# Ledger of designs, part 341: peptides against a protein of PDB entry 3T6J

Target 1, 375 residues: chain A of PDB entry 3T6J
Amino acid sequence: PIVESYIGFIESYRDPFGSRGEFEGFVAVVNKAMSAKFERLVASAEQLLKELPWPPTFEKDKFLTPDFTSLDVLTFAGSGIPAGINIPNYDDLRQTEGFKNVSLGNVLAVAYATQREKLTFLEEDDKDLYILWKGPSFDVQVGLHELLGHGSGKLFVQDEKGAFNFDQETVINPETGEQIQSWYRSGETWDSKFSTIASSYEECRAESVGLYLCLHPQVLEIFGFEGADAEDVIYVNWLNMVRAGLLALEFYTPEAFNWRQAHMQARFVILRVLLEAGEGLVTITPTTGSDGRPDARVRLDRSKIRSVGKPALERFLRRLQVLKSTGDVAGGRALYEGYATVTDAPPECFLTLRDTVLLRKESRKLIVQPNTRLE
Target 2, 372 residues: chain A of PDB entry 3T6J as posed
Amino acid sequence: PIVESYIGFIESYRDPFGSRGEFEGFVAVVNKAMSAKFERLVASAEQLLKELPWPPTFEKDKFLTPDFTSLDVLTFAGSGIPAGINIPNYDDLRQTEGFKNVSLGNVLAVAYREKLTFLEEDDKDLYILWKGPSFDVQVGLHALLGHGSGKLFVQDEKGAFNFDQETVINPETGEQIQSWYRSGETWDSKFSTIASSYEECRAESVGLYLCLHPQVLEIFGFEGADAEDVIYVNWLNMVRAGLLALEFYTPEAFNWRQAHMQARFVILRVLLEAGEGLVTITPTTGSDGRPDARVRLDRSKIRSVGKPALERFLRRLQVLKSTGDVAGGRALYEGYATVTDAPPECFLTLRDTVLLRKESRKLIVQPNTRLE

## One batch from the design tools (peptide; made by RFdiffusion4, then SolubleMPNN)

Design b2_p30_1_s3 (from b2_p30_1, 13 letters changed)
Fold by OpenDDE base, seed 3:
Structure b2_p30_1_s3 (fold): chain B 375 residues (1-375), chain A 30 residues (1-30)
Amino acid sequence: as target 1 above (375 residues)
Amino acid sequence: GSAGEVYPLANPPTLEELLLTLAKALALAE
């Protein structure tokens, strides 16, 4: 067996300033069969990066072929186990040295053992489809999130010698139509500049990349989905994201006006973006459960994913990247915190919905670490 | 960065274990 491991201060999600890493470590075995799918994705990565909604000048100057491996985790030490990992978390190193992606395959398998009767906030007609395709759609999402999400985009930098890694005279900001007005100075990093929103903002960007690129036929083909199956995978991936945005409200603390989980905040932001798009793309309807207590239903109009959802996400994702690249903290914070704000304003009444989410909260899933043997 | 749902481990470190780790770290600094 091929064994992989890492250990150290890696993820900064628990640091309010997004800077200090939590001590984490794992030992895992390579899943060769699943890794082959990700290898195909890597082979297409350079081309798929061109499909992202920003100019090449905002993308890495040179494509560095990353590693991508599916891992079956044997042991994990940390506060929580993710479904996928992209390292290093330093954008400068990602740009100059490259990066590695892993999918924790057996973690994904456990995550989807939800019983139909316990599946909250979905229409009955969507439940069976959701159960069927949640796993496969999430594999797609994780692959895109890691490889093309975290693995994409350029930071504009002025080095210690005053040299720029971009042409100040020719590079144009696609949002303003003007020359680049801001950048990272020597010693400034993504985390140091964006601080309290850095982790969640980056996760939101990565998740948005996943949703955006999963619409590309080549992506679905790489994962082995064609025709109606491909469309169902797309639908369930988007449906899962909007549902997750609602579920995310559990992790908001109204009294402190803060989020306790970066990924959940990111998912809520995406939900807000897609709701703002309007035109019946996403609908959240308060209902009454069979127990007579508050409930809710999330509906995603499949027919409007490409016509309404994609353009909305494109615009949002471009803005995220441009603001990140230029180190525009003021603009980035205004954009992101705007969508991350939770109020009780109609029509959504998110604070009221939060009460419903809490009322319908499921027991937290625990991962039991497996044993393995050679057969 | 990480993707997907983050799940708690079955055997998270106890507060006592965390405090012990901290104590050891402090002792080494000294």
Scores: peptide ipSAE 0.048, ipTM 0.497, DockQ to the pose 0.281
Fold by OpenDDE base, seed 1:
Structure b2_p30_1_s3 (fold): chain B 375 residues (1-375), chain A 30 residues (1-30)
Amino acid sequence: as target 1 above (375 residues)
Amino acid sequence: GSAGEVYPLANPPTLEELLLTLAKALALAE
């Protein structure tokens, strides 16, 4: 087998300031079959980047073809095992030198193992479909998230010599209709500017890219889904995201107004965006469980994903990117923290829902011994 | 960045980390 490893100060998710990397490392084996699917995605990446909802001027000037490999983890040292990795975590290097994508396949497999009777917050009619397509849909999401999420977008930079990497006279901010008024100065980075929200904001952007692009017919084709299967994968991917947004409340600490997990905060933000879209796209209904205790159901109207969900996500995703590109921390923070705010305001009553989520909390999976099989 | 699990396995932050986060947020609000 082909063995890969990495080690070092990599992910900053545990840094309250979003800057300092946690020391982590892994040893893994290449899953050739899954890697081949991701390579097909890589081959289409340049074209798919054009489908993102921002002007080419806000996209990288040149797409640098990355590697994308699926790995079966043999050992992982760190505070948590990700489903996928995009490295390096330096946007400037991603723009100039390129990047590598990794999917941790067997980690995903463990995450997918959910018993139907323990599957919370879904309508009964959706449970079987969700179980069937959770894995495939998440493979699509991870691929898009890492490759076209983290791998997309341009930072506007003024270098130490005063030169810009964009034409100040011709580039227009699509949100304001005006010329670009802010950028990254020499020595400024995404993490340094956006600080406490940088990680979660970026994850939200990447997740949003996944949801947005999974609607593109070519994406599902790349992953081998057609017809009804493709539509089911799309539906389950979106359903998974809105469910995850509800589950995310577990990771919010009301007393500290703090999110404990960047990805879950991101997923909550997306849920809020899709709820705001209205029109019955997403509905969260408090219920009573068979045990007489509070429960909830999340419903996603499949028929409204494209008509209601996509436009809402498009607008939101474009705003995320524009604010990121321009280094507009004030605007970015206002936008992101606005959606990340957890209150008990009606109709959602998220703090009350949080109590429900905690009541229904499943036992956390502990990956004690990674496992893989060679067929 | 990394794509997290649907149900992340990440360890929760320490109290100290939470306090630092809060302190930073407060400082930014001033």
Scores: peptide ipSAE 0.015, ipTM 0.378, DockQ to the pose 0.158
Fold by OpenDDE base, seed 5:
Structure b2_p30_1_s3 (fold): chain B 375 residues (1-375), chain A 30 residues (1-30)
Amino acid sequence: as target 1 above (375 residues)
Amino acid sequence: GSAGEVYPLANPPTLEELLLTLAKALALAE
């Protein structure tokens, strides 16, 4: 078997400042069959990057073909097992040297072994569809998230010699219509500037890229979905995201006004964006469970994903990228923290919904390391 | 960065266990 190992101080999600890596290590075996799907995605990456909702001037100048491999994890040491990984975490290195993507395939498989009866916050009509397509939809999402999410976007930089990596006279900020007024100076990084929001902000951008690009027929074709199946995969992917945004409330600490998990914060932000889009795209309805206790249902109108959801996400995602590219921390923080704010304001009453989420919280999934035997 | 649901490990392996696993994997690859 082809064995890959990953070890070091890598992920900084547990650092409030997003700078210090946590020690993480795993040993995995390459899943050749799943890797082939991601290789097809890589082959289309350069073209798909052009579909992102920002000007080419805000995209990387040179496409660097990344590696993308699906891995079956044999052992993992860390605080949590991800579904996918993009490395290195340094934006400057990703732009100049390239990057590697991995999907932890067997982790994904375990994550989605949800019993229908335990599936919370979905309409009954959606449960079977969700169960059927959760896995495939997540493969699409992870692939896009890693490859085209984390792998996309340019940082405007002035180097130590005073040279810019962009033309100050011709590059226009699509949000302001003006020339670029801010950038990263020598020694400034994404993490150093955006600090406490950097990790979650980047995850939000990557997740948004996934949702946005999964609408593209070529993406679905790469993963082997056509016709009604393709539409179902799209629907379930978006449904999963809005559901995840609700579930995310578990990781908010009201007393401290903080989030304990960057990805969950990101998913909540996306939920807020899609709720703001209105027009019946997303509806969260408090209900009463069969046990007489509070419950909730998330409804996504599949017919409005393209007409309402996509434009809303497009605008939001463009803003995320522009603020990131220009190093506009004030603007970025205002935008992101605005959507990340959890209040009990109507109509959603998110703090009340949080109580419902906590009440319906599933038992923490325990991942047990497999034993490998030679037959 | 990482994507997807982050699942906490119930019993994370020790560094020694990881090294042993790696050693075994490498031995099988030869």
Scores: peptide ipSAE 0.042, ipTM 0.425, DockQ to the pose 0.641; fails the geometry check
Fold by OpenDDE base, seed 2:
Structure b2_p30_1_s3 (fold): chain B 375 residues (1-375), chain A 30 residues (1-30)
Amino acid sequence: as target 1 above (375 residues)
Amino acid sequence: GSAGEVYPLANPPTLEELLLTLAKALALAE
């Protein structure tokens, strides 16, 4: 078998300042069959990057073809095992040297194992569809998240010699209509500037890229979905995200006004963006469960994904990228923390919903380290 | 960065165990 591994101080999610890497390592076997799907995505990556809602001037100057492999994890050392990985985490290196993407296939497979009777917060009519397409939609989301999420965007930099990696006279900020007013100076990084919000903000950007690009027919074709199946995959992907945004409340600590998980915070932010879009796109309805205790239902109007959801996400995603590119920490923090704020304000009453989420909390899945043998 | 749900590890390996696993895997890959 082809064996891949990594080891070191890699992910900074557990650092409050987003800078210090947690020691992590894995050993995995390449799944050649699944890797072939991601190679098709890689082959289209350069073109798909152009579909992102920012000007080419805010995208990488040169596309560097990344590696993308599906891995079956044999052993993982760390605080938790992800479904996908994009490395390195240094944006400058991603821009100049390239990057590698991996999908942890057997981890994804575990995520697919959902029992209908335990599936919370969905309408009954959506449950079967959700169960059917959760896996495939998650493959799409992870692929896009890693390759075109983390793998996209440019940081504007002034180097130590005073040279800019962008034309100050011609590059226009699409949000302001003005020339670029801020950038990263020598020695400044994404993590150093955005600090406490850097990890979650980047995850939010990557998740948003996934949702946005999964609407593109070419993406679904790459994954082998066409017609009604493609639409169902899209619907379930978006439905999963809005549901995840509600579930995310489990990871908020009201007493500390703190999020304990960067991805969950990101998913909540996306939920807030889509709720703000209004027009009946997303509805969260408090209900009473069969046990007589509080429950909730999330509804996503399929017919409004493209008409309402996409434009809202487009605007939000563009803002995320522009603020990231320009190193506008003040603007970025204001935007992101605004959406990440959890209050009990009507109509959503998120703190009350959090109580419901906690009440309906499912047992956290554990990944047991597998073994392998020669036959 | 990473994507998806982060699952807790049941009986996570030590660094030593990880290295041993790597060594075994490399040996099998030859």
Scores: peptide ipSAE 0.046, ipTM 0.460, DockQ to the pose 0.676

Design b2_p30_1_s4 (from b2_p30_1, 12 letters changed)
Fold by OpenDDE base, seed 5:
Formats: structure tokens, C-alpha cells, sequence
Structure b2_p30_1_s4 (fold): chain B 375 residues (1-375), chain A 30 residues (1-30)
């Protein structure tokens, strides 16, 4: 087997400033079959990057072909096990030197072990589709999230010599119609500027890229889905995201007005964006469970994903990227924290929904390291 | 690394299920 290992101070999610890495380590085996799908995605990455909703001037100047491998983890040491990884965690290095992507395939497989009777917040008609396609849709989402999410976008930089990596005279901000007014100075990084929102904001951008690009037929073809199956994978991917946005409320602490998990905050933000789109795209309905206690149902109108969801996500994703590229912390914070705010305001009453989410909370999954033997 | 985390779900796989999955993965990697 092909063995990969990963050890060091790498992930900064536990640093409030997003700068200091936590010690993490894993040993994994390459899944050749799944890796082949990701290699096809890599082969199409340069073309797919052009489908993202920002001008080429806001995309990386040069495409650097990354590695992408599906890994089955033998052992993992850290505070949390991810579904996918994009390294290095330095945007400047990603842009100049390239990057590596991994999907933790057996971690994803563990997520599929949800029993139908315990699946919360979905309509009965959606449960069967969700169970069937959650795995495949998540593979698509992780692939897009890592490769084309974290692997996309340009930071506008002025170097130590005063030179810009963009043409100040010709590059136009698509949101304002004006020339670029802000950028990263020498020594400034994504994390140093955006600080407390940097990790979650970037995760939100990456998740949004996944949802946006999964609508592209070529993406589904790469993963081996066609016709009705492709549409079901798209539907379940979007459904999973809006459901995740509701589940995310578990990780919000009202008393401290803070989020305890960056990805969950990101998913809540996406839910808010899609709810704001209106037109019956997403509906969250408080209900009463069979036990007589509060419950809820999330509905996603499949027929409105492309007509309502895609345009809303496009606008939002473009704004995220433009604000990131220009280092506009004030604008970025205003946008992101606006969507990340959890109140009990009607019609959603998110704080009330949080109580429902907590009430329906399932036992935390424990990932246990298996023993392996050579035969 | 920027990484997506899995959702906490109610039914964690058993150790046996994890071992089976891992064994299958190792076999496929040969």
C-alpha cells in the first residue's frame, strides 16, 4: 500500500487569531480508486476555476497543478478529524508554490452510518435520498471545497519594495465598479488581517464554491454521476448544507455571542444566505416530534436551486472573494458577521431553533483508532 | 490545512465497522 503521513503544527482553528498551529498527526493509506476521481477533478481544475463568479483578475495568475489523494486514515492524533485537507495553510505559498489536497475517505464513510430512524430535521421523502446520496454528494463537496474552494482566489499584495501583484490602473472591483482601493501590505496575511473570522470566512467561501460548482455538469461527470443520479447528488449536497446550517446552532454559544466551530459557523452563514434568497427555496418549519417535544423540518425546493439558489450564492460568493482579495476587513467582517449573527428574530427564531437542535442532538460520534495487522 | 469537518451524527460506527472499513481500504490499496 501507499502510505502517507502528516505530522506537525498545522491547523490553526483553535487559535483565536488563526495563526498558531495545533499539533496534529496522522498515518493513512492511499485509496487508489477514489484518488482517481480526484485526479480527474485536478485535470479539470484550471477550466473549472474559470466558472467561479469573479473576474480572472481576482483569480490566481498561474494555475499550479496540485496533488489530490483520497486517504483512508489508520491513525489520527488531534483535536478533530477533518473530512478533507488543503495544505499549506499559507495563502501566499498556495499561490506561488502550489498545494496538496487530501480527502479522508474513511472519515467520510463514518459519517454515512446514520440510521434512517435517527435522521433529524428532514422530510420523510428526503430521508431515503439523503441516505443514498449523502456519501457520494459529500465526496463531491469535499473535492470541490479543497481543490477549488481553498485552491482558488487571489490576494492583492503590495510587496516590501512597493510593487503590486495587480495592475492598479486596470483592475476593477466588480462590486463597486471602481479601482482597487485596498490590498495586503508586506507582512500582512489573510489570518493576520481577518483574525477572528478568517478561518470561518474561508471555510464559508470554500463550502460556497462546492455548492456553486457542483451544479456544473462536468463536475458530476468527473465523479461518475449522470442524468437523474447527478441531479439527486446535487439536491442532496444542497440539502445537506442547509441541514448542516441548522445543526450548526449547536456550536453557537448565545451567552458569549461566539461560535465554537469554524465550519459550522460557515454552514450557518450559507443557510442564512439561502434563506434570504427567499422564493420558497429553503423552509425551516418548527414541528412537534412523535415524542410530543419540539422538532423541525428543513425543506429545499429542488426546482429552485438553479433559479434562486445559484444566483444568491453567486452574489454572496463573489462578495466573499472580492473582500478577501482586497483585504477589506471592515467590509468582510460586516458581511460575514451579519450573516453569522444568531438572534431570536422572526420568522426564523434561530435561538428557539437552537433549543430544538440541542433537544434533538444525537450522541457525539467517537472516532476510534483501529488496530491493523499484516497478514 | 483548511479542512472540512464531518457533522456530529447520532450513530457512531462501531469499532468493528471501522475495522472492517479500514481492512477493506487496505486491501484495495494493494
Amino acid sequence: as target 1 above (375 residues)
Amino acid sequence: ATAGEVYPLANPPTLEQLQTTLAAALAAAE
Scores: peptide ipSAE 0.079, ipTM 0.475, DockQ to the pose 0.216; fails the geometry check
Fold by OpenDDE base, seed 2:
Structure b2_p30_1_s4 (fold): chain B 375 residues (1-375), chain A 30 residues (1-30)
Amino acid sequence: as target 1 above (375 residues)
Amino acid sequence: ATAGEVYPLANPPTLEQLQTTLAAALAAAE
C-alpha cells in the first residue's frame, strides 16, 4: 500500500489567537479508487476558481496544481480527526508554493453511520434522502472545501521593500468601488491580523465555497452525479449545512460568549446568512417531540436554493474574501462576529433553540483506529 | 480542514473509557 503521514504543529483551531499549532499526526493508506475523483476535481480546479464570486485580482496570480488524495487513516494523534485537510496553513505559501489536499475517507464513512431513528431536527420526508446522500454530498463538500475553499483567494501584500503584489492603481474593491485601501504589511499574516476569528472565519469561507460551487453542474459531474441525483446531492449538502448550523449551538458557551469549535461556529454563521436571506429558504420550527419535550425541525426549500440561497451566499462569500484579501480586520470582525452572535432575540430565539439542541444531543462518535496485517 | 462528525475533544476520554465504549459497541454488534 501507499502510505502517507504527517506530524507536527499544524492546526491552530485550539489556539484562541489562531496562530499556534496543535501537535497532530497521522499515518494513513492511500485509497486509490476514491483519489481518482479528487484528481478530476483538481483537473478542473483552475476553471472552477473562476466561478468564485470575486474578481481575478482577488484570486491567486498563478494557479499551482495541488495534490489531492483520499486516505484511510490508520492512526491519528490529536484532539480530533478531520474529514479533510488542506496544508500548509500559510496563505503566502499556498499562493507561491502550492498546497496539498487530503480527504480522510474512513473518517467520512463514520459520519454516514447515523441511524434514521436517531437523526434529529429533520422533517420525516427529508430523512431518507439525507441518509442516502449525506455521504456522497459530504464528499463533494470536503473536496470543494479543501481544494477550492482553502485553496482560493489572494492576500494583498506590501513587502519589506515597499512593493505591492497588486496594482494599486487598477485593482478595485468590488464592495466599495474604490481602490484598495488596506493590505498585509511585511510580516503580517492572516492569522496574526485576524487572530481570534481567523480560524473560524476561514472555515466559514471554505464551507461557503463548498455550498456555492456544489451548485455548478461540472462539480457534480466530476463526482459522478447527474440529473435528479445531482439535484438531491445539492439539496442534501445544503440541508446538512443548515442542520449543522443548528447543531452548532452545542458548541457555544453563553456564559463566556464564545465558541468552542471553529467549524461549528462557521456553520452557524452560514445558517444565519441563509436565514437572513428570508423568503422561506430556511425555516427552523420549534416542535414537541414524541416524548413531550422540546424538539425542532429544520426545513430547506429546495426550490429556493438557487434563487434565494445562492445570491445570499454569493454576496456573503465575496465580502468574506474581500475583507480577507485587504486585511480589513475591523470590517471582517464586524461582519463575522455579527453573524456569530448568539442571542435569544426573536424570531429565532437561538439560546432557547440551544437548549433544545442540548436536550437532543447525540452521543459523540468515536473512531476505533484500525490495524493492518500482512497476508 | 473540514470537521467531520468527530470533533475535537474538550476532555479526551481515558483509555478505560474507550475500552468500555468499545466493549459496549462490540456487544451491541453481536
Scores: peptide ipSAE 0.154, ipTM 0.566, DockQ to the pose 0.164
Fold by OpenDDE base, seed 3:
Structure b2_p30_1_s4 (fold): chain B 375 residues (1-375), chain A 30 residues (1-30)
Amino acid sequence: as target 1 above (375 residues)
Amino acid sequence: ATAGEVYPLANPPTLEQLQTTLAAALAAAE
């Protein structure tokens, strides 16, 4: 078997400033069969990057073919086990040296054992479809999130010698129509500039890339989905995201006005973006459960994903990237914190919904690490 | 690393399920 491992200060999600890594390590075995799907995605990555909603001037100048491997984790030491990983986390290294992606396949497989009767916040008609396609759709999402999410975009930089990595005279900001007015100076990084929002913002960008690109037929084909199955995978992927945005409220602390989990904050932001799009794309309806206590239902109109959802996400995702590329912390913070704000304002009444989410909270999931041996 | 956290698994796999998956993966990797 091919064994992969890593160890070190890797993820900064536990640092309020997004800078200090938590010590983490794993030992895993390569899943060759699943890795082959990701290799096909890698083979299409350069072309798929062009489908992202920003001009080539905001993308990496040179595509560096990354590795992408599906791993079955044997041992993971850390505060949590991710579904996917993109390393290194340093944008400069990603841009100049490349990166590696991994999908923790057996972690994903565990996520899919949802009992129908315990599945919250979905309409009954969606539950069976959700259960069927949650796994496959999540594989697609993870692949896109890591490879084309975290693996995309350029930072505009002025180096220590005063040289720019972009043409100041010709590069135009697609949001303003003007020349680039801000960039990263020598010694400035994504994390150092965006600080408290850096991790969650980047996760939001990556998740948005996943949702946006999963609409591309080539992506679904790579993963082996065609026709009605492909459409169901798309639907469930988007449905899972909007549901996750509601579930995310568990990780908001109203008293401190803060989020305790970067990915959940990101998913809430995406929910807000899709709700703002309106036109009946996403509906959250408070209900009464069979137990007589508060409940809720999330509905996603499948027919409006491409017509309403995609354009809304496109605009949002472009703004995220432009603000990231230009190091516009003020603009980025205003945008992101605006969508990340949780109030009880109608019609959504998110603080009230949070109470419902907490009431319907599932038992904490524990991942038990297996042992294995060669027979 | 940017970790895409898997949505909290509603039902974590049993130890036996994980062992089976890992055993299969190891066998396929040989």
Scores: peptide ipSAE 0.114, ipTM 0.515, DockQ to the pose 0.219; fails the geometry check
Fold by OpenDDE base, seed 1:
Structure b2_p30_1_s4 (fold): chain B 375 residues (1-375), chain A 30 residues (1-30)
Amino acid sequence: as target 1 above (375 residues)
Amino acid sequence: ATAGEVYPLANPPTLEQLQTTLAAALAAAE
């Protein structure tokens, strides 16, 4: 078998300022069969990048073919095991040197073994579909998230010599219609500028890319889905995201006004964006469970994903990228923290919903990491 | 990175089952 490993200070999710990496490491085995799907995605990456909702001037100047491998993790040392990884986490290196993507396939497989009767916050008519397509849809999401999420976009930079990596006279900010007014100076990074929101913001961007691009027929084709199956995968991917946004409330600490998990904060933000789109796209309904205690249901109108959801997400995703590219921390923080704010304001009453989420909280998954050896 | 969903397994596999699955995966990876 092909063994891959990495070790070091990689992910900064546990740093409140998003800058310092936590020491982690893994040992994994390449899953060749699943890697082949990601290779097809890589082969289409350059074209798919053009489908993202920002001008080419906000995309990388040169496409660098990344590597993408599906891995079955044998051991992972760290605070948590991701489903996918994009490294390095330095945007400058991603743009100039390239990057590598991995999917931890067996981590995904474990996540999908939820019993129907324990599946919370979904309508009964969605549960079977969700169970069926959660795995496949998440494979799509992870692939897009890593490769085209984290692997996309350009930072506007002025180097130490005063040279710009963009044409200051001709590049137009699509949100303002004006020339670029801000950029990264020498020594400034995404993490250094956006600090406390950097990790979650970037995850939100990547998740949004996944949702947005999964609507593209070519993406579903790459993963082997066509016709009704492709539509179901799309639906379940979006449904999973909006459900995750509700589940995310577990990771909010009201007393401290903070989030304890960057991805969950990101998913909550996406939920808020899609709720804001209105038109019955997403509905969260408080209910009473069979036990007589509070419950909730999330409903996604499948017929409105493209007509309502996609445009809302497009606008939001473009704003995320433009603010990121221009180093507009003030604008970025205002946008992101606005959507990340958890209040008890009607109609959603998110703090009340949080109580429901906590009440319905299932036991934490235990990920067992076996020892193995070749004989 | 993509965070995995933290859902409890209703019927978590036994260590032996996991080892069997892993062994099969390793064999397929050769």
Scores: peptide ipSAE 0.172, ipTM 0.566, DockQ to the pose 0.182; fails the geometry check

